# Peptides against a protein of PDB entry 3JWR, part 342

Target 1, 323 residues: chain A of PDB entry 3JWR
Amino acid sequence: TRELQSLAAAVVPSAQTLKITDFSFSDFELSDLETALCTIRMFTDLNLVQNFQMKHEVLCRWILSVKKNYRKNVAYHNWRHAFNTAQCMFAALKAGKIQNKLTDLEILALLIAALSHDLDHRGVNNSYIQRSEHPLAQLYCHSIMEHHHFDQCLMILNSPGNQILSGLSIEEYKTTLKIIKQAILATDLALYIKRRGEFFELIRKNQFNLEDPHQKELFLAMLMTACDLSAITKPWPIQQRIAELVATEFFDQGDRERKELNIEPTDLMNREKKNKIPSMQVGFIDAICLQLYEALTHVSEDCFPLLDGCRKNRQKWQALAEQ
Target 2, 298 residues: chain A of PDB entry 3JWR as posed
Amino acid sequence: TRELQSLAAAVVPSAQTLKITDFSFSDFELSDLETALCTIRMFTDLNLVQNFQMKHEVLCRWILSVKKNYRKNVAYHNWRHAFNTAQCMFAALKAGKIQNKLTDLEILALLIAALSHDLDHRGVNNSYIQRSEHPLAQLYCHSIMEHHHFDQCLMILNSPGNQILSGLSIEEYKTTLKIIKQAILATDLALYIKRRGEFFELIRKNQFNLEDPHQKELFLAMLMTACDLSAITKPWPIQQRIAELVATEFWEQGDQVGFIDFVCTQLYEALTHVSEDCFPLLDGCRKNRQKWQALAEQ

## One batch from the design tools (peptide; made by RFdiffusion4, then SolubleMPNN)

Design b2_p27_4_s4 (from b2_p27_4, 15 letters changed)
Fold by OpenDDE base, seed 5:
Structure b2_p27_4_s4 (fold): chain B 323 residues (1-323), chain A 27 residues (1-27)
Amino acid sequence: as target 1 above (323 residues)
Amino acid sequence: SASLAEGLAALRAARLDDVIEAYREAQ
């Protein structure tokens, strides 16, 4: 395609030029081509292209395939969300110095997972899928959409001309896919809530050890969630705009719940409760975000900008909730 | 997701457990 030719022939700017190492990064001003260039740079600077002998054209095609398999009519859970998740992962690995704590296979898996974690998202949550008796709800008992996202990820990775993992040994390939699956599934907040207590307790007791395979897996899950939720850490103008996108998608679901399921939506998804957004954001930060970024900062102090951003946005949302 | 973050924030104005559940439901 012309798009592939343009991407493959383009000069890829440095990470410094693209500012993709910054926790404050915003994609709002970037074209789709520029987001793809950023993605190439992430793979290159993490040494993934060299270490796993990725062909440039194959990587370009894979990126475009991933982007294509996000829906354009979904307000938030689209390519830009996946791209921002991956960028936060890159920043956490580089600026947050987490790269030095992980293997190349783990880094490879996390980056692929971040880009793929919401593939073919429909703009509705697992509860809606379940209540609507969607065919996907018959395939999976829990984490319905996350299993679907992984299935889509696997489909793309195995598609002709998209096989960025072809340079791996069979053992490396199996390991990578296992980590990708675990990482994508970890983005189900239900699983995060279930598992986070173990992580926080290990940190609190100073018993956290990345050399332990179970603790490593737990850490990768927490890191994925931290990147997936990273919009809450962004500079306030960026946070507000992303919050509007999220609200739009949730309200669209709520409208569908009324129309299709004859159900009154929760406040989070109720367009008539728009005035509750600030208080709901404060609640979300306190319930879900703060402890995660505190724990992550404990693992690597260089991740502090995520925690600081989260705290600042909590204050901003609280001020709006008091009006 | 930002929507879940918003929903959970709204739930913090309610019970933490309700916010967590709303976020789970929103995922």
Scores: peptide ipSAE 0.029, ipTM 0.432, DockQ to the pose 0.139; fails the geometry check
Fold by OpenDDE base, seed 3:
Structure b2_p27_4_s4 (fold): chain B 323 residues (1-323), chain A 27 residues (1-27)
Amino acid sequence: as target 1 above (323 residues)
Amino acid sequence: SASLAEGLAALRAARLDDVIEAYREAQ
């Protein structure tokens, strides 16, 4: 395609030029092509291209295929969300110095997972899928959409001309797919809630050890969530704009719940309750976000900008909630 | 694309183990 030709022939700017090492990064000003260039840079600067012998054209095609398999009619859970998740992962790995704590296979898996974690997202949550009796709800009992996202990820990885993992040994390939699956599944917030207590307790007791395979897996899950939710850490103007996208998508679901399921939506998804957004954001930060970024900062102090951003946005949302 | 749709159909039919085996055979 013309898009592939343009991408493959383009000079990829440095990570510094693209600002993709910054936790404050925004994609708002970037074209789709520029987001793809950023993604190439992430793979390159993490040494994934070299270490796993990725062909440039194959990587370009894979990126474009991933982008293509996000829906454009979904307000938030689209390519830009996946791209921002991956950028946060890249920033956490580089600027946050998490790269030094992980294997190359783990890094490879995390980056692929971040880009892929919401593939073919339909703008509705697992609860809606279950209640609507969607065919996907018959395939999976839990984490329905996350299983679907992984299935989509696997499809793309095995599609002709998209096989970015073809340079791996069979054992590396197996390991990578396992980690990708675990990482994508970890983005189910319900699973995060179930598992986070163990992580926080290990941190609190100063018993956290990445050399333990179970704790490593737990950390990768927490890191995925931290990147997935990273919009909450962004500078206020960026945070506010992203929150509007999230609200739009949630309200669209709420409208569908009324129309298709004949149910009254929860406040979070109720367009008529838009005035509660600030207080709900404060609640979300307190219940879900703060402790995660605190714990992550304990693992690597260089991740502090995520925590600081989250705290600052809490203050901003609180101020709006008090008006 | 048709290739992606065909890939999905193939993957829906193929368990992860089958995909891994196919990869092994292709090496």
Scores: peptide ipSAE 0.084, ipTM 0.683, DockQ to the pose 0.016
Fold by OpenDDE base, seed 1:
Structure b2_p27_4_s4 (fold): chain B 323 residues (1-323), chain A 27 residues (1-27)
Amino acid sequence: as target 1 above (323 residues)
Amino acid sequence: SASLAEGLAALRAARLDDVIEAYREAQ
């Protein structure tokens, strides 16, 4: 395609020029081509292209295929969300110095997982999928959408001309797919809530050890969630704009819940409850976000900008909730 | 049911194994 030719022939700017190492990064001003260029730079600067002998054209095609498999009519869970999740992963690995704590296969898997974790998202949550009796709800009992996202990821990775993992040994391939699956599934907040207590307790007791395979898996899951939720850490103008996108998508679901399921939506998805957004954001930060970024900062102090951003946004939302 | 969930999990595992085998054969 012309898009592939343009991407493959383009000079890829430096990470510094693209500002993709910044935790404060915003994609709002970037074209789709520029987001693809940023993605190439992430793979290159993490040494993934070199270490796994990726062909440039294959990587370009894969990126475009991933982008194509996000829906344009979804307000938040689109390519830009996946791209921002991957950018936060990149920043956490580089600026947050987590790269030095992980294997090349783990880094490869996390970057692929971050880009792929919401593939073919329909703008509705697992609860809606279950209640609407969607065919996917018959295929999977738990983490319905996350299993679907992984299936889409696997389909793309095995599609002709998209096989960015062709340079791996069979054992490396198996390991990578296992980690990708675990990482994508970890983005189900229900699983995060179930598992986070173990992680926080290990940190609290100063018993956290990345050499333990189980603790490594747990850490990768927490890191994925931290990147997936990273909009809450952004500078306030960016946070506010992303919160509007999230609210738009949630309200669209709420409207569908009324129309298609004849149910009253929860406050989070109720368009008539816009005035509760600030207080709900404070509650979300307190219940879900703060402890995660605190724990991540204990693993790597260079991740502090994520925690600091989260705290600052809590203050901003609290101030709005008091008006 | 637990049995259905286990069955579906097994099917997913089998699918992944098939993909891994296809990769092995392509090496």
Scores: peptide ipSAE 0.090, ipTM 0.673, DockQ to the pose 0.021; fails the geometry check
Fold by OpenDDE base, seed 4:
Structure b2_p27_4_s4 (fold): chain B 323 residues (1-323), chain A 27 residues (1-27)
Amino acid sequence: as target 1 above (323 residues)
Amino acid sequence: SASLAEGLAALRAARLDDVIEAYREAQ
């Protein structure tokens, strides 16, 4: 395609020029082509292209395929969300120095997972899919969408001309897919809530050890969630804009819940309760986000900008809730 | 932008309630 030719022939700017190492990064001013160039740079600067012998054209095709399999009519859970998740992962690995704590296969898996974790998202949550008796709800009982996202990820990885993992041994391939699956499934916030207590307790007791395979898996899950939720850490103008996209998508779901399911939506998805958004954001930060970024910062102090951003945004949302 | 941030915040709150409910049902 012309798009592939343009991407493959383009000069890829440095990570410094693209600012993709910054936790404060924003994609708002980037074209789709520029987001793809940023993605190439992430793979390159993490040494994934070299270490796993990726062909440039194959990587370009894969990126474009992943992007194509996000829906444009979804307000938040689109390519830009996946791209921002991956950028936060890249920043956490580089600026946050988590790269030094992980294997190349884990890094490869996390980056692929971050880009793929919401593939073919429909702008509705698992509860809606289940209640609407959607065909996907017949395939999976729990984490319905996350299983679907992984299935889409696997489909793309195995598609002709998209096989970025072709340079791996069979054992490396299996390991990578296992980690990708676990990482994508970990983005189900229900699973995060279930597992976070173990992680926080290990941190609190100073017993956290990344050399333990179980604790490594747990950490990768927490890191995925931290990147998936990273919009809450962004500078306030960016945070506000992203919150609007999320609200738009949630309100669209709420409208569908009323129309299609004849149910009253929760406050979070109720367009009529827009005035509660600030207080709900404070509640979300307190219940979900703060402890996660505190724990992540404990593992790597260089991740502090995520925690600091979250705290600052809490104050901003609290101020709005008091008006 | 401010609107995008608000949208993400609302999405996160809705997701949390669903997760908490799913967790309660699984216990």
Scores: peptide ipSAE 0.026, ipTM 0.389, DockQ to the pose 0.180; fails the geometry check

Design b2_p27_5_s1 (from b2_p27_5, 18 letters changed)
Fold by OpenDDE base, seed 1:
Structure b2_p27_5_s1 (fold): chain B 323 residues (1-323), chain A 27 residues (1-27)
Amino acid sequence: as target 1 above (323 residues)
Amino acid sequence: SDDQEYEEARQILEEKIFAPFLELLQQ
């Protein structure tokens, strides 16, 4: 395609020029082509292209295929969300100094997972899919959409001309797919709530050890969640705009719940309760976000900008809730 | 069971995540 030719021939700017190492990064001013260029830079600067012998054209095609398999009519869970999740992963690996704690296969898997974790998202949560008796709810009992996202990821990775993992051995390939699956499934916040207590307790007791395979898996899951929720850490103008996109998608779900399921939506999904958004954001930060970014900062102190951003946004939301 | 723990976590997420719930902070 003309898009592939344009991307493959383009000079890829440095990570410094693109500001993709910044935790404060915003994609609002970037074209789709520029987001693809940023993604190439992430793979290159993490040494993934060199270490796994990726062909440039194959990587370009894969990125465009991933982007194409996000829906444009979904307000928040689209290519820009996946791209921002991957950018936060890149920043955590580089600026947050987590790269030195992980293997090349783990880094490869996390970057692929971050870009792929919401593939073909429909703008509705697992509860809606289950209550609507969707065919996907017959295939999977738990983490319905996350299983679907992984299936889409696997389909793209095996598509002709998109095989970015062709340079891996059979054992490396199996390991990478296992980590990708675990990382995508970990973006189900129900799994986060279930598992986070073990992680926080290991940190609190100073018993956290990345050489333990179970603790490594647990850390990768927590890191994925930290990147997926990273909008809450952004500078206030960016946070506010993203919160409006999230609210738009949630209100669209609430309208469908009323119309299609004859269910009264929760406060989060109810357009008539827009005035509760600030207090709900404070509750979300306290219940879900703060402890995660605190624990991540204990693993790597260079991740502090994520925690600091989250705390600053809590203060801003609290001030709005008091008006 | 693993399924019971997941369902409990899901219920917490849907019903309680956006309400001031002190018990959620202790988990």
Scores: peptide ipSAE 0.226, ipTM 0.762, DockQ to the pose 0.358
Fold by OpenDDE base, seed 4:
Structure b2_p27_5_s1 (fold): chain B 323 residues (1-323), chain A 27 residues (1-27)
Amino acid sequence: as target 1 above (323 residues)
Amino acid sequence: SDDQEYEEARQILEEKIFAPFLELLQQ
């Protein structure tokens, strides 16, 4: 395609030029081509291209295929969300120095998972999919969409000309797919809530050990969630804009719940409750985000900008809730 | 069971994220 030719021929700027090592990164000013160039840079600077012998054209095609399989009519859970999740992962690995704690296969899997974790997202949550009796709800009981996202990820990885994992051994391939699946499934916040207590307890007791395979898996899940939720850590102007996109998507779901399911939406998805967004954001930060970024910062102190950003945004949302 | 723990976590998610936070602070 013309798009592939343009991407494959383009000079890829440095990570410094692209600012993709910054936790404060924003994609708002980037073209789709620039987001693809950033993604190439992430793979390159993590040594994934070299270590796994990725062909440049194949990587370019894969990135474009992933991007194409995000829906354009979804306000938040689109390519830009996946791209920002991957950028946060890259920043956590590089600037947060988590790269030194992980294997190349784990890094490869996390980056692929971050880019792929919401593939073909429909702008509705698992509860809506279940209540609408969608065919996917018959295939999976829990984490319905996350299973679908992984299925889409696997489909793309196995598609002709998109096989970025072709340089891996059979065992490396299996390991990578296992980690990708676990990482994508970990983006179900219900699984986060289920598992986070174990992680926080290990941290609190100073018993956290990345050499333990179970604790490694747990950490990768927590890291994935931390990147998925990283919008809450961004500088306030960026946070506000992303919160508006999230609210738009949630309100669209709420409107569909009323129209299609005859259900009154929850306050989070109720357009008439827009004035509650600040207080809901404070509650979300307190209930979900703060402890995660505290624990992540304990594992790697260089991740502090995520925690600091989350705290600052809590203060900003609290101030709005008091008005 | 793993399923029970998942459903409990889902309920917590719904209560903490989808329900009005004012009721959780008053308890």
Scores: peptide ipSAE 0.242, ipTM 0.763, DockQ to the pose 0.418
Fold by OpenDDE base, seed 2:
Structure b2_p27_5_s1 (fold): chain B 323 residues (1-323), chain A 27 residues (1-27)
Amino acid sequence: as target 1 above (323 residues)
Amino acid sequence: SDDQEYEEARQILEEKIFAPFLELLQQ
C-alpha cells in the first residue's frame, strides 16, 4: 500500500526528538504516520529489531496492521490509546529504568502486548458484552474482551508479511506468546483487583524478588495496568482531554444500555450525571491508581513522575469536585 | 476457586468504579 511505502521509506527521528522517553508525552499533535514512526523508534531503541532480526518492512506492515484493527468510531479505546499505553511502557522501560530488570523476550512481549491489548475494542466493557449475550460471551467466561484482543493479536502476528517474530526460536516464540497473553489479560481491571494485594504485600514486606518466576509474572501484570491507566498521570491539560474521551465512550455505552438492554446506566456511564465526573475521578484515583504507582515507584524510583502526576491530578479533580 | 475470586474482584470493580462513588467517599 501507499501508506506502507511511505512509512518504510521515512526517516525515523530519534527518541529525543519524538520525546517518547517523557512520561509527560502527548500524541494529540501527532499524525498517524508520526505515531507509527514513534512505534518503530520504540522497537529500535529497545534493541528488539536487532536482537530478534526483524525486517524493517515486516515491522512497518505489522504496525499498520495493528493500527488498522482498532476501530475509528470508538472514542477512547482506539489506536491512540494503544499507542499511548506503549509509549508509557517505553518510558517506564527507558526513563523508569525497568529495562534493566527484564529480559529481551519480556520487553518484546510487553511492547507487542501494549500495542495490541485493546485490538477490535467496541467501546463497551465486559459487563455489557456479557449482559448483551454477545457471541464472545459464549466463548469466554471471564476477561471476555481481553481474550478477544489476544486472539486478534495472534491473528495479526501470524498474517502473511506481518510475522515480526519469525526470527525467534520455537521456544522463544512460545515464551513470547505466553507473556503477551498474560499481559493482555492483565489489563482486565478485575484481574488487577484480584492480584494487586499480593504485589503490594510483597513490596511492603521488602520480599519482592523479580528472580522468582511468579513474582516476575505478577510484576509484568502490574506494569501493564500502570501503562494502561497512565492517562491519569499526564499533565492536567492532557488528562482533562483524555477524561473527556473516556466519558464520551462511557456515555455512549450508557445510552446503549438504556436502548438495547433497557437498563439504567451507572453514574459513570450516565450522560445526565456528567457533573459527577470530578468526584468519580477522585474515587478512581484513590481506589485503583495511587497504590499502584506507589508500588511501581518502590520497584523503580525513576517511575516517580507517574506517581507525582497521579497525585497532582487527584488534587485538580478534588478542587473541581468541591465547586 | 479462581472463578469465585474473579467474580468477587469484578463485583468490587463494579462497586468502586461503576457504582455511584458518592456513597463510598462519604464512608
Scores: peptide ipSAE 0.244, ipTM 0.764, DockQ to the pose 0.432
Fold by OpenDDE base, seed 3:
Structure b2_p27_5_s1 (fold): chain B 323 residues (1-323), chain A 27 residues (1-27)
Amino acid sequence: as target 1 above (323 residues)
Amino acid sequence: SDDQEYEEARQILEEKIFAPFLELLQQ
């Protein structure tokens, strides 16, 4: 395609030029081509292209395939969300100095997972999928969409001309896919809630050890969630804009719940309760986000900008909630 | 069971994220 030719022939700017190492990064002003260039840079600067012998054209095609398999009519869970998740992962690995704590396969898996974690997202949560009796709800009991996202990820990875993992041994490939699956599944916030207590307790007791395979897996899951939720850490103008996208998608779900399922939506998905967004954001930060970024910062102090951003946005949302 | 724990976590998620957060702010 012309798009592939353009991407493959383009000069890829440095990470510094693209500002993709910054936790404050925004994609709002970037074209789709520029987001793809940023993604190439992430793979390159993490040494993934070299270490796993990725062909440039194959990587370009894969990126475009991933982008294509996000829906354009979904307000938030689209390519830009996946891209921002991956960018936060990149920043956490580089600026947050987590790269040195992980294997190359783990890094590879995390980056692929971040880009792929919401593939073919329909703009509705697992609860909607269950209640709507969608065919996917018959295939998977829990984490329905996350299983689907992984299936889509696997489909793309195995598609002709998209096989970015072709340079891996069979064992490396299996390991990578296992980690990708675990990382994508970890983006189910229900699983986060289930597992976070163990992580926080290990941190609190100073017993956290990345050399333990179970704790490593747990950390990768927490890191995925931290990147997936990283919009909450962004500079306030960026946070507000992203929150509007999230609200739009949730309200669209709520409208569908009323129309299609004949149920009253929860407040978060109720368009009529838009004025509750600030207080709901404070609650979300307190219940879900703060402890995660605190724990992550404990693992690597260089991740502090995520925690600081989260705290600052909490204050901003609280101020709006008091109005 | 793993399923029970997941369902409990899902319920917490719905209550904390999808239900009105006003009650969480008052705690």
Scores: peptide ipSAE 0.247, ipTM 0.767, DockQ to the pose 0.419

